Peptides against a protein of PDB entry 6CSU. Designs and how they scored, part 11

Target 1, 51 residues: chain A of PDB entry 6CSU
Amino acid sequence: GALEELRGQYIKAVKKIKCDMLRYIQESKERAAEMVKAEVLRERQETARKM

## One batch from the design tools (peptide; aimed at target 1 E5)

Design b2_p14_3_s2 (made by RFdiffusion4, then SolubleMPNN; from b2_p14_3, 8 letters changed)
Fold by OpenDDE base, seed 4:
Parts: C-alpha cells; sequence; structure tokens
Structure b2_p14_3_s2 (fold): chain B 51 residues (1-51), chain C 51 residues (1-51), chain A 14 residues (1-14)
C-alpha cells in the first residue's frame, strides 16, 4: 500500500545517502593518505641530504 | 617527531570528516523522516475525507 | 586496527 511504499522509498533514500557518504569518506582517506606519503618521502629525502 | 605529528594530523582529519559525514547522514535522515510524516498526514486526511 | 578504522567499521555497519 501507499504507506508501505513510502516507507520503502525512505529506507532506499537513506541507504543511498549512507553509501554516498561512505564512498566520500573512503576517497577522502585515500587522498589524505597520499598526501601523507608524499610528505614522508620529502622528509626522508631532506634527512638523507643532511647525512 | 615530524612523522608522528603528520600521522596525528592525518588521523585528526579523518576523524573530522567522519564526524561531519555522520552528522550529515543524521540530518538527512531527520529531514526524510519529516517528509514521510507530512505525507502520511496528508494521506490520512484524504482518507478521512473519503469517509 | 586503528581507532579510526574501528570507527569507520562501525559506520559501515549502521
Amino acid sequence: as target 1 above (51 residues)
Amino acid sequence: as target 1 above (51 residues)
Amino acid sequence: MSPVEKALKELEEE
């Protein structure tokens, strides 16, 4: 019925939002990790030059 | 040291993103729930008029 | 597993 369909649409919408947010978090983590890796490499290079 | 600080900044950034996303999900769920409630009320009113 | 990874796991299970 109409109420069951509406409930179903609500649940579907919430699940979609959740999935989009989880994907965004994952992509943000990946970008942050790459930035950290790049900085670590630069720091290691600088340390090596000081030796 | 520099690497520990960088790791700390990474973790802090990820936690911030997570918190923001959880808040967004919660707010989106609340808005969706209010829309559903409003629709349910309209449907009940329409049903009542047909009686 | 880091605290962040644990927290993200919890989010995934929501």
Scores: peptide ipSAE 0.105, ipTM 0.568, DockQ to the pose 0.023
OpenDDE base, seeds 1, 2, 3, 5: peptide ipSAE 0.097, 0.077, 0.075, 0.082; ipTM 0.571, 0.561, 0.556, 0.549

Design b2_p14_3_s3 (made by RFdiffusion4, then SolubleMPNN; from b2_p14_3, 9 letters changed)
Fold by OpenDDE base, seed 4:
Structure b2_p14_3_s3 (fold): chain B 51 residues (1-51), chain C 51 residues (1-51), chain A 14 residues (1-14)
Amino acid sequence: as target 1 above (51 residues)
Amino acid sequence: as target 1 above (51 residues)
Amino acid sequence: MSPVEKARELEKLL
C-alpha cells in the first residue's frame, strides 16, 4: 500500500545517501593515504641524500 | 617528527569528515523515521475516522 | 558535484 511504498522510498533514499557518503569517505581516506605515502617517500629520499 | 605530525593531521581530518558524515546519515535517518511515523499516525487516524 | 552535495539534494526528500 501507499504507506509501505512511502517507507520503501525513504529507506531507499537513505541507503543511497549512506552509500555515496561511505564511498566519499573511502576515497578521501585513499587520497590521504597516498599523500602520506608520497611524503614518506620524499622524507626517505631526503635522508638518503644527506647520507 | 614532521612526517608523524603530517600523518596525524591527515588521520584527524579524515576522522572528522567521517564523523560529520555519519552524523549527517544518522540525522537523515531520524528525519525519515519521523516522517514515516507521522504518516503511520495519519493513516491510522483516517482509518479510525472511516470506522 | 561531490557525492556529499548530491546526497544533500536527496536529503531534501527526507
Scores: peptide ipSAE 0.229, ipTM 0.612, DockQ to the pose 0.018
OpenDDE base, seeds 1, 2, 3, 5: peptide ipSAE 0.167, 0.213, 0.206, 0.188; ipTM 0.595, 0.596, 0.594, 0.588; seed 3 fails the geometry check

Design b2_p14_3_s4 (made by RFdiffusion4, then SolubleMPNN; from b2_p14_3, 11 letters changed)
Fold by OpenDDE base, seed 4:
Structure b2_p14_3_s4 (fold): chain B 51 residues (1-51), chain C 51 residues (1-51), chain A 14 residues (1-14)
Amino acid sequence: as target 1 above (51 residues)
Amino acid sequence: as target 1 above (51 residues)
Amino acid sequence: LSPVEKARLKEELE
């Protein structure tokens, strides 16, 4: 019935939002990791130049 | 230095967003579960009235 | 994403 249909639509919408949010979090973590990697590389290069 | 500070700020911001998004997902799942529970209860009551 | 991929992603974030 109409109530079940509304429930189904809500569940589907929540699942999509959940998926999109998890993807965004993962991409944000990847970007953060790349920034850390780049910083470490720069610090190593700076240390090497001081030798 | 300035680069490390910027990195630190970015990591902190990403962690906050991650936490907020995970909380939102959890709350959304709870709301969805409550809707299912309410529907099941209504269906049981309807069945009981037909007896 | 498949349900399995979503579950994996969630696990990696926890």
Scores: peptide ipSAE 0.185, ipTM 0.640, DockQ to the pose 0.012
OpenDDE base, seeds 1, 2, 3, 5: peptide ipSAE 0.180, 0.184, 0.182, 0.178; ipTM 0.636, 0.636, 0.641, 0.641; seed 1 fails the geometry check

Design b2_p14_4 (made by RFdiffusion4)
Pose (drawn by RFdiffusion4):
Structure b2_p14_4 (pose): chain A 51 residues (1-51), chain B 51 residues (1-51), chain P 14 residues (1-14)
Amino acid sequence: as target 1 above (51 residues)
Amino acid sequence: as target 1 above (51 residues)
Amino acid sequence: STALEKALEEEEEE
């Protein structure tokens, strides 16, 4: 039973780490995508200069 | 004994997972930091324009 | 008690 318990604890620990990394990555990609939008908007300053 | 050793192994294994996640995170900082230099370099294009 | 605590007690008794 100790073997099952220790195995269970290990699996739980790594499954939590995966869940944390999954959210951290999704969030990181969203932030990166937000950087893309914020800069296309900076071109407005450029296209206004061109106008 | 066997149980303490098995415990040490699971601990060592998850710490390895943590090391992988750490190297990845450090890479994330470096990449974002590299982006700062890249953006400063594009400003160079615009300062040549202003001259 | 957990299965690990019981297994440690059994190891101490042996």

Design b2_p14_4_s1 (made by RFdiffusion4, then SolubleMPNN; from b2_p14_4, 7 letters changed)
Fold by OpenDDE base, seed 2:
Structure b2_p14_4_s1 (fold): chain B 51 residues (1-51), chain C 51 residues (1-51), chain A 14 residues (1-14)
Amino acid sequence: as target 1 above (51 residues)
Amino acid sequence: as target 1 above (51 residues)
Amino acid sequence: MSPVEKALLEELLE
């Protein structure tokens, strides 16, 4: 019926947003990890110059 | 240094957004589950009336 | 709420 269809549409929309958010989180984690890697590399270069 | 501090601030901000999004997902799942439970209850009531 | 979160919420409410 109409009520069940509305509930189904809501659940479907929520699931889509869940997927979008999880993807955003994953991409953000990857960007953060890359920034950390770059920082570590710069720190190692600085250490090397002081040895 | 300034660059490391900026990177740290970015990572901190990303982690906060991650937590906020995970909370939103969890709350959305709970709302969706509640809607499903209500639907199942209504369906069972309908079935009972037809027996 | 971040701009991304707001955009996603708006999508849900459509």
Scores: peptide ipSAE 0.136, ipTM 0.595, DockQ to the pose 0.024
OpenDDE base, seeds 1, 3, 4, 5: peptide ipSAE 0.106, 0.117, 0.120, 0.125; ipTM 0.573, 0.577, 0.576, 0.590

Design b2_p14_4_s2 (made by RFdiffusion4, then SolubleMPNN; from b2_p14_4, 8 letters changed)
Fold by OpenDDE base, seed 1:
Structure b2_p14_4_s2 (fold): chain B 51 residues (1-51), chain C 51 residues (1-51), chain A 14 residues (1-14)
Amino acid sequence: as target 1 above (51 residues)
Amino acid sequence: as target 1 above (51 residues)
Amino acid sequence: MSPVEKALEELRRR
């Protein structure tokens, strides 16, 4: 009935939010990692030029 | 030096990610709550019409 | 691999 449908909708929504969150976190981590990696490379190059 | 700068950049990135995550979670919760609330109201109305 | 690079790798793999 209506109660079961509502419960089902709620559970589905929660699962979707969880998936979205995990994906967002993962993508954010990847972007951060790439940014820092690029910075490390630049820093190494800068240091090398000073030597 | 370069090492301290890189460490600082990393910490800053992590803090930013944390803030973004918390914000996303909070906003997602709010949206979900509103959706459920709206659905409950609709269900009540539908039930009322069947009575 | 520097400690920073290691930390970044951990971020990517998690």
Scores: peptide ipSAE 0.186, ipTM 0.567, DockQ to the pose 0.015
OpenDDE base, seeds 2, 3, 4, 5: peptide ipSAE 0.174, 0.169, 0.159, 0.176; ipTM 0.559, 0.558, 0.570, 0.566

Design b2_p14_4_s3 (made by RFdiffusion4, then SolubleMPNN; from b2_p14_4, 9 letters changed)
Fold by OpenDDE base, seed 5:
Structure b2_p14_4_s3 (fold): chain B 51 residues (1-51), chain C 51 residues (1-51), chain A 14 residues (1-14)
Amino acid sequence: as target 1 above (51 residues)
Amino acid sequence: as target 1 above (51 residues)
Amino acid sequence: MSAVERARLEELLR
C-alpha cells in the first residue's frame, strides 16, 4: 500500500546516501594519503641533495 | 618531524570528516523514519473517519 | 575506514 511504498522509497534513498558518504570518506582518505606520500618524496629528494 | 606532523594533521582531518558524515547519515535516517511515522498517523486518522 | 567502522555504519542504516 501507500505506506509500504513510501517506506521502500525512503529506505532506498537512505541506502544511496550511505553509499555516497562511504565513497566520499574513501576519497578523502586517499587524498590525505597522497599528500603524505608527496611529502615523503620531497624529504627523500632533499636527503639526496644533502649527500 | 615535518612528515609526522603532516601525517597527524591529515589523519585528524579525515577523522573529523568521518564523524561529520556519520552524523549526517544518522540525521537523514531519522528524517526518513519521521516521514514514515507521519504517514502512518495520517492513515490511522483517515481510517477513523471511515468508521 | 576500518572494518569495524564500516560495520558500524552499515548497522546504523540497517
Scores: peptide ipSAE 0.174, ipTM 0.606, DockQ to the pose 0.023
OpenDDE base, seeds 1, 2, 3, 4: peptide ipSAE 0.166, 0.130, 0.170, 0.162; ipTM 0.597, 0.475, 0.592, 0.603

Design b2_p14_4_s4 (made by RFdiffusion4, then SolubleMPNN; from b2_p14_4, 7 letters changed)
Fold by OpenDDE base, seed 4:
Structure b2_p14_4_s4 (fold): chain B 51 residues (1-51), chain C 51 residues (1-51), chain A 14 residues (1-14)
Amino acid sequence: as target 1 above (51 residues)
Amino acid sequence: as target 1 above (51 residues)
Amino acid sequence: MTPVERALEEERLK
């Protein structure tokens, strides 16, 4: 019935939001890791030039 | 050093984002639950009036 | 806890 349908719609919406946000978190972590990796490379290069 | 500080800053930022988003998910679920609960109450009241 | 709240909580715990 209408109540069950409403329940289903809200649960589905919440699931979608959850998945989207978890994906965003994962992508943010990956981007952060890449930035750190790039910084590590830069610092190593600078160290090498000073030696 | 600067590299360690950068690493720490990005890790901290990611943690904050994660926490904020998990909180948002939880709050969204709570709001959805309350809306459905309110609908259940309404439907019960309507049923009671028709009996 | 309503059945809906329980269902939402189950989704949280997954």
Scores: peptide ipSAE 0.188, ipTM 0.578, DockQ to the pose 0.020
OpenDDE base, seeds 1, 2, 3, 5: peptide ipSAE 0.160, 0.180, 0.184, 0.184; ipTM 0.570, 0.571, 0.572, 0.576

Design b2_p14_5 (made by RFdiffusion4)
Pose (drawn by RFdiffusion4):
Structure b2_p14_5 (pose): chain A 51 residues (1-51), chain B 51 residues (1-51), chain P 14 residues (1-14)
Amino acid sequence: as target 1 above (51 residues)
Amino acid sequence: as target 1 above (51 residues)
Amino acid sequence: PLPPIEDELPPLPL
């Protein structure tokens, strides 16, 4: 039983780490995508200059 | 004994997972920091315009 | 019950 318990604790710890990294990555990609939008909007300053 | 050793192994194993996540996070800060230099270098194109 | 292995683990600097 101690072997099953220790195995269970290990699995729980890693599954939590994976859940944290999954969210951290999804958040990171969104932030990176937001950086893409915010800069296409900076071209408005450039296209206004061209106008 | 056997249970304490098995405990030390699961602990050591998860700490390795953490080292992998850490090197990844450090790489994330370096990449974002590299992006700062990259944006400063595109400003160079616009300052040559202003001259 | 065995103590949780998480008590001896450092926090990940997320």

Design b2_p14_5_s1 (made by RFdiffusion4, then SolubleMPNN; from b2_p14_5, 5 letters changed)
Fold by OpenDDE base, seed 1:
Structure b2_p14_5_s1 (fold): chain B 51 residues (1-51), chain C 51 residues (1-51), chain A 14 residues (1-14)
Amino acid sequence: as target 1 above (51 residues)
Amino acid sequence: as target 1 above (51 residues)
Amino acid sequence: GLPSIEDELDDIPL
């Protein structure tokens, strides 16, 4: 019926949002890892200049 | 150092995003509950007209 | 490492 269909649509929407959130977090972690990698490289270069 | 500071900032940002997501989901559930409530009322009225 | 947020999201009821 109409109520069951509405419930199904809601659950589907929430599942999609959850997947989108998980993907966003994963991509954010990957971007953060790249930023850390770049920062470590800069720190190594700066240390080398001081030595 | 710079790396530790970056890590701290990232952790803080992730915690904020988590809180925002949880709040959004809770608000979405509340809105869905209200929509269901309204639909049930309409269905009851329609049933009453058919009887 | 970074905290695991995936586990917390998995626990959110649908």
Scores: peptide ipSAE 0.162, ipTM 0.633, DockQ to the pose 0.106
OpenDDE base, seeds 2, 3, 4, 5: peptide ipSAE 0.157, 0.146, 0.151, 0.155; ipTM 0.594, 0.591, 0.599, 0.592

Design b2_p14_5_s2 (made by RFdiffusion4, then SolubleMPNN; from b2_p14_5, 5 letters changed)
Fold by OpenDDE base, seed 2:
Structure b2_p14_5_s2 (fold): chain B 51 residues (1-51), chain C 51 residues (1-51), chain A 14 residues (1-14)
Amino acid sequence: as target 1 above (51 residues)
Amino acid sequence: as target 1 above (51 residues)
Amino acid sequence: SLPSIEDELDDIPL
C-alpha cells in the first residue's frame, strides 16, 4: 500500500545518498593523495637546490 | 611544514562535510517520519469511513 | 593518509 511505497522510496533515497557520499570521499582521498605527491616532489626539489 | 598544513586543511574539510551530511540525513529522516505519520493518519481515516 | 570515514557511514541506520 501507500505506506509500503513511501517506506521503499525513503530507503532507496537513503541508500543513494550513502553511495554518493562514499564515492565523494573516495574521490577526495584520491585527489588528496595526488596533492601530497606533488608537494613531496616540490619539497625534494627545493631541498636539492639548497645542497 | 607545508605537508602538515595541507593534511590539516584536508582533515578539517572532510570533518565538515561529514557533519553536514549527517545533519542532512537526520533532517531527511525527520521529514520522512512526518510524512509517514500523515499517511498513516489518512489511511486510518479512510478505513474508518469504510466501516 | 586520511582517517577512515567509511565505517562511520556504514553505521548510519536506514
Scores: peptide ipSAE 0.202, ipTM 0.629, DockQ to the pose 0.086
OpenDDE base, seeds 1, 3, 4, 5: peptide ipSAE 0.176, 0.194, 0.197, 0.196; ipTM 0.542, 0.622, 0.629, 0.630; seeds 4, 5 fail the geometry check

Design b2_p14_5_s3 (made by RFdiffusion4, then SolubleMPNN; from b2_p14_5, 6 letters changed)
Fold by OpenDDE base, seed 4:
Structure b2_p14_5_s3 (fold): chain B 51 residues (1-51), chain C 51 residues (1-51), chain A 14 residues (1-14)
Amino acid sequence: as target 1 above (51 residues)
Amino acid sequence: as target 1 above (51 residues)
Amino acid sequence: ALPDIELELDDIPL
């Protein structure tokens, strides 16, 4: 019925948010790791040129 | 009525979760940015000492 | 009362 449908919609929405967040976190970690690696390399090169 | 009130409560709960997650993302981005800045500075100093 | 859905994140970003 309508009550069960509303409950189902709520649960579905919450589960979707959870899944979206986990995916975001995973992808964000991957991007962050790559960004740090790239920045470290760039910074080493920059510092080396200035020394 | 009771059904409309319940619907409102579910919508409110989902909106709260969404807002909490967005805040979490924002705070995580800020921490990540600060971590990168700190790592860049550390790496610069490390490289300079090795040159 | 609203259902209490367990929303635990397996991972924490930086």
Scores: peptide ipSAE 0.177, ipTM 0.649, DockQ to the pose 0.202
OpenDDE base, seeds 1, 2, 3, 5: peptide ipSAE 0.155, 0.155, 0.165, 0.151; ipTM 0.635, 0.638, 0.628, 0.645

Design b2_p14_5_s4 (made by RFdiffusion4, then SolubleMPNN; from b2_p14_5, 7 letters changed)
Fold by OpenDDE base, seed 2:
Structure b2_p14_5_s4 (fold): chain B 51 residues (1-51), chain C 51 residues (1-51), chain A 14 residues (1-14)
Amino acid sequence: as target 1 above (51 residues)
Amino acid sequence: as target 1 above (51 residues)
Amino acid sequence: SLPDIELDLDDIPL
């Protein structure tokens, strides 16, 4: 019925949010890893220049 | 009616979940920034020691 | 039906 359909739509919306969040977290972790790698390299280069 | 009231409650709940997720992302970015800051400092110190 | 709530996270860069 209408009530069950509404409940189903709510559950679907919540599941979508969950999936979007998990994907964002995963992609963010990947980007962060690359950023840290680049930053460590740059920092090492700069420190070496100053020494 | 009862169905409209429940619909409103579901919409409100979904919006709250969205807001909670956005807040989590913001807080995660802040923590990541502090972590990077600390890592850069450690890397600088280590590089300086090696030079 | 429930509104389609899309979560756009692409504008929140890392």
Scores: peptide ipSAE 0.208, ipTM 0.661, DockQ to the pose 0.203
OpenDDE base, seeds 1, 3, 4, 5: peptide ipSAE 0.180, 0.186, 0.161, 0.180; ipTM 0.639, 0.643, 0.651, 0.664

Design b2_p14_6 (made by RFdiffusion4)
Pose (drawn by RFdiffusion4):
Structure b2_p14_6 (pose): chain A 51 residues (1-51), chain B 51 residues (1-51), chain P 14 residues (1-14)
Amino acid sequence: as target 1 above (51 residues)
Amino acid sequence: as target 1 above (51 residues)
Amino acid sequence: SEDEELGREHLEEE
């Protein structure tokens, strides 16, 4: 039983880490995508200069 | 004994998972920091225009 | 316990 408990605790710890990384990564990609939008908008300053 | 050792192993194993996630995070900071230099360098194109 | 059941299911899968 102790073996099953220890195994269970290990699995739980790593599954939490995975859940944290999964969210951190999804958050990171969205922040990176937001960087893409904010800069295409900076081109408006460029295209206005061209106008 | 056997149970304490098994405990130490699971602890050591998850700490290794933490090391992998740490190196990744450090890489994340470096990449974002590299982006800062990259954006400063594109400003160079626009300062040559202003001259 | 929940941890023990999880460990049991994992080891039965092996």

Design b2_p14_6_s1 (made by RFdiffusion4, then SolubleMPNN; from b2_p14_6, 6 letters changed)
Fold by OpenDDE base, seed 1:
Structure b2_p14_6_s1 (fold): chain B 51 residues (1-51), chain C 51 residues (1-51), chain A 14 residues (1-14)
Amino acid sequence: as target 1 above (51 residues)
Amino acid sequence: as target 1 above (51 residues)
Amino acid sequence: GALAELGRKALEEE
C-alpha cells in the first residue's frame, strides 16, 4: 500500500546517500594517495639539489 | 622525517573524514526510520477517522 | 617509489 511505498522510497534514498558517501570516501583516499606521491617527488628533487 | 609526518597527517585526515561520513550515514538512517514511524502514526489516525 | 607505494597501501587499508 501507500505506506509500504513510502517506506520503500525512504530506504532507496538512504541507500543512494550511503553509496554517494562511500564513493566520496574512496575518492578522498585516492586524492590523498596522489598528494603523497607528489610530495615524495618534490622531496626527492629537493634532496637531489642539496647533494 | 618531514615526509613521514606529512604522510601521517594525510592518513589522519582521511580517517577523520571516513568516521564523519559513517556517522552521517548512521544518523541519516535513524532520521529516515523516525520519519517512517511518524508516517505510520498519521496513517493509523487517518484510517481510524474513516472507520 | 617505495615510500609512495607504502603510503598508498596504508590508505587502502583504512
Scores: peptide ipSAE 0.133, ipTM 0.607, DockQ to the pose 0.048
OpenDDE base, seeds 2, 3, 4, 5: peptide ipSAE 0.131, 0.132, 0.134, 0.099; ipTM 0.610, 0.589, 0.610, 0.515; seed 4 fails the geometry check

Design b2_p14_6_s2 (made by RFdiffusion4, then SolubleMPNN; from b2_p14_6, 7 letters changed)
Fold by OpenDDE base, seed 2:
Parts: structure tokens; sequence; C-alpha cells
Structure b2_p14_6_s2 (fold): chain B 51 residues (1-51), chain C 51 residues (1-51), chain A 14 residues (1-14)
């Protein structure tokens, strides 16, 4: 009935939000990791030039 | 020094990710709520027509 | 809510 359908739609929406959120978090973490790696590389290069 | 700077950059990146995530979750929840409200309205209209 | 909690837990596992 209508209530079961609405419940199903709600559950589907929540599941989609959860999946999208987890994907966004993962992608953001990867971007942050790449930023840190790039910074470490720059610092190493600077250190090398000052030797 | 370099380590303190890198630590600061990491913390800044993590904080940004957290804020962006929370905003995304909130916006997604709002969209889901609006979808549910719209569906409830449609169901009520259908019920009214069948009376 | 529960979704926000899940997000925090995901960050804590970094």
Amino acid sequence: as target 1 above (51 residues)
Amino acid sequence: as target 1 above (51 residues)
Amino acid sequence: GALAKLGREALEKE
C-alpha cells in the first residue's frame, strides 16, 4: 500500500545519501593525501637546494 | 619548521573535508525530506480522488 | 543524526 511504498522510497533515499557521502569522503581523503604528498616533495626539494 | 607546517596543512585539509562533508549531508537530507513531502502530498491527492 | 555519525567515524579511521 501507500505506506509501504513511502517507506520504500525513504529507505532508498537514505541509502543513496549514505553511498554518496561515503564516496565523497573517500575522494576528499584522496585529494588531501595528494596535497600532502606534493607538499612533502616540495619540502624535500627545498632542503636539497639548501644543502 | 617544516614538520609543524605540514602538520598544520594536514589539520586544515581534514577540517575542510569535515565541514564539506557535513554540509553535503545536510543538503542531501533536506533534498530527501522534500522528496518525501512531495510524495506524501501526491498520495493524499490520490486518496482524495478515490473518495 | 546517524548519517553525520557515520561521517565522523569514517574520518576517525584515517
Scores: peptide ipSAE 0.117, ipTM 0.609, DockQ to the pose 0.041
OpenDDE base, seeds 1, 3, 4, 5: peptide ipSAE 0.110, 0.098, 0.114, 0.094; ipTM 0.602, 0.518, 0.616, 0.518

Design b2_p14_6_s3 (made by RFdiffusion4, then SolubleMPNN; from b2_p14_6, 6 letters changed)
Fold by OpenDDE base, seed 2:
Structure b2_p14_6_s3 (fold): chain B 51 residues (1-51), chain C 51 residues (1-51), chain A 14 residues (1-14)
Amino acid sequence: as target 1 above (51 residues)
Amino acid sequence: as target 1 above (51 residues)
Amino acid sequence: GALAELGREALEKE
C-alpha cells in the first residue's frame, strides 16, 4: 500500500545519501592526502636548495 | 618552521573537509525530505481520486 | 538528525 511504498522510498533515499556521503568523505580524504604529499615534496626541495 | 606549516595546512584541510561534508549531508537530507513530501502529496491525491 | 550523527562519526574515525 501507500505507506509501504513511502517507507520503501524513504529507506532508499537514506541509503543513497549514506553511500554518497561515504564516497565524498573518501574522495575528500584522498584529496587532502595529495595536498599534504605535494607540500612535503616542496618543503624537501626547499631544504635541498638551502644546503 | 616547515613542520608547523605542514601541521597548519593539514588541520586546515581536515576542517574544510568536515565543513564540506556537513553541508553535503544537510543538503542531501533536504533533498530527501522534499522527495518524501512530494510522494506524500501524490499519494494523497490518488486517495482523493479513489474516493 | 541521525544522518548528521553518522557523518560526524565518520569524521571522528579519520
Scores: peptide ipSAE 0.128, ipTM 0.607, DockQ to the pose 0.040
OpenDDE base, seeds 1, 3, 4, 5: peptide ipSAE 0.125, 0.123, 0.126, 0.089; ipTM 0.606, 0.606, 0.606, 0.512

Design b2_p14_6_s4 (made by RFdiffusion4, then SolubleMPNN; from b2_p14_6, 7 letters changed; failed a check: too like the target's own chain)
Amino acid sequence: GALAELGRKALKEE

Design b2_p14_7 (made by RFdiffusion4)
Pose (drawn by RFdiffusion4):
Formats: structure tokens, sequence, C-alpha cells
Structure b2_p14_7 (pose): chain A 51 residues (1-51), chain B 51 residues (1-51), chain P 14 residues (1-14)
């Protein structure tokens, strides 16, 4: 039983790490996508200068 | 004994997972920081325009 | 086998 318990604790610890990294990564990509939008908007300043 | 050793192994294993996640995170900071230099370099294109 | 026997004894001690 101790072997099952310890195995269970290990699995739980790594599954939590995976859940944390999954969220961290999704959040990171969204931030990066937000950086793409915010800069296409900065071109407005450039296209206004061209106007 | 056997149970303490098995415990040490699971602990060591998850710490390895943590090391992998840490190296990744450090790489994240370096990439974002590299982005700062890249953006400063594009400003160089615009300052040549202003001259 | 010996490691399993030790593990059983440690579990009974708990």
Amino acid sequence: as target 1 above (51 residues)
Amino acid sequence: as target 1 above (51 residues)
Amino acid sequence: EERLEEAEEEEEER
C-alpha cells in the first residue's frame, strides 16, 4: 500500500506541474499574441505619417 | 530503508522536472529580453529616416 | 525480493 501511495503522490505532483505549465504557456502565448496586435496598431502612426 | 529510498527517488525525479521547467523559464526571459534589443534596432531604421 | 520484504516491514512499522 505504501508503494501505491508513494506512486500516487508522485503522479499527483507531476500532474500538477503539468497543469501549471499548461496554463503558463497558454497565458504566454496570449501575451505574445497581444504584443502582435499592439504593434500593428503602432503602424497607424506610420501610415498616418504616410498620409 | 526501501520506502525512504523510494521516496528519495520520486523527490529527485520531480526535482529534475522542475529543473527542466526552470531552464525553459530562463529561456523565456532571455527571448523576451532579446526582443527588447530587436525593437531598439528597428528604431534605428526610423532615426536614419529622421536625419 | 529482499527490498519488498523490507518495504513490508516499514509499512507495518508505520

Design b2_p14_7_s1 (made by RFdiffusion4, then SolubleMPNN; from b2_p14_7, 5 letters changed)
Fold by OpenDDE base, seed 2:
Structure b2_p14_7_s1 (fold): chain B 51 residues (1-51), chain C 51 residues (1-51), chain A 14 residues (1-14)
Amino acid sequence: as target 1 above (51 residues)
Amino acid sequence: as target 1 above (51 residues)
Amino acid sequence: EKRLEELKEEEEKL
């Protein structure tokens, strides 16, 4: 019935949002990791210039 | 330095967003579960009326 | 239930 369909649509929407959020979290973690790597590289280069 | 601070602030922001998103996912799952329980209850009541 | 468990495992990896 109509109420079952509405419930189904809600659950489907929640699942989609969950997947999108997990993907966003993963991508954000990857970006953070790359920022750390870039900083470490810069710091090493600065240290090398001082030697 | 300024770039290190900026990096640190970005990572902190990402962590906060992650926590908020995980909380939202948990709450959404709880809402979905309650919707399922409510439907099961209704179905049981309908079945009982037919007996 | 299996799909829900998969989602829990994904959350643990975060």
Scores: peptide ipSAE 0.100, ipTM 0.600, DockQ to the pose 0.011
OpenDDE base, seeds 1, 3, 4, 5: peptide ipSAE 0.087, 0.084, 0.091, 0.087; ipTM 0.585, 0.584, 0.583, 0.582

Design b2_p14_7_s2 (made by RFdiffusion4, then SolubleMPNN; from b2_p14_7, 5 letters changed)
Fold by OpenDDE base, seed 1:
Structure b2_p14_7_s2 (fold): chain B 51 residues (1-51), chain C 51 residues (1-51), chain A 14 residues (1-14)
Amino acid sequence: as target 1 above (51 residues)
Amino acid sequence: as target 1 above (51 residues)
Amino acid sequence: SERLEELRREEEEL
């Protein structure tokens, strides 16, 4: 019936949002890790030039 | 020094990502709430037509 | 429920 259909749609929407959020978090962490890696390389180069 | 600068940049990046993630979660919840509200209205209209 | 718990852990790690 209408109530069961609405419940099903709500559950589906919530599950999708959760998955999208988790994916966004994971991708953000990966981007942060790459940013740190790049910065470490830059800082090592700068330190080497100043020695 | 270089280590302190790197640490500062990392902390700043992580804080920004955290804020962006929390904002995304909040906006996603708001979108889900509006979706549910719209669906409830549609289901009520459909039920009314079938009565 | 497991996915929600994973989300909470990920949020706390940031």
Scores: peptide ipSAE 0.217, ipTM 0.612, DockQ to the pose 0.024
OpenDDE base, seeds 2, 3, 4, 5: peptide ipSAE 0.172, 0.176, 0.204, 0.212; ipTM 0.597, 0.598, 0.603, 0.610; seed 3 fails the geometry check

Design b2_p14_7_s3 (made by RFdiffusion4, then SolubleMPNN; from b2_p14_7, 5 letters changed)
Fold by OpenDDE base, seed 4:
Structure b2_p14_7_s3 (fold): chain B 51 residues (1-51), chain C 51 residues (1-51), chain A 14 residues (1-14)
Amino acid sequence: as target 1 above (51 residues)
Amino acid sequence: as target 1 above (51 residues)
Amino acid sequence: EERLKELEEEEKKL
């Protein structure tokens, strides 16, 4: 009935929000990791240039 | 050094994003639960009125 | 980055 349909709609919406946010967190972590790796590489290159 | 500071900044930023999103998810679940409970109450009241 | 792995473990609990 209408109640079950509404319940289903709300649960579906919450699940979608959760998935979207988890994806955003994961992508943000990946970007942060890439930035750190790039910085480490730059620092190593700078050290090498100073040798 | 600058590398450690940058690393710290990125991790801190990601951690903040995670916390904010977890809070938002929790609040969204609570709101959804309240809406479902309210609908159940309305349906019960409607059934009672039809008696 | 171990600290990022810790965040991943918390994601699994969601």
Scores: peptide ipSAE 0.123, ipTM 0.608, DockQ to the pose 0.021
OpenDDE base, seeds 1, 2, 3, 5: peptide ipSAE 0.092, 0.121, 0.108, 0.115; ipTM 0.589, 0.604, 0.596, 0.602

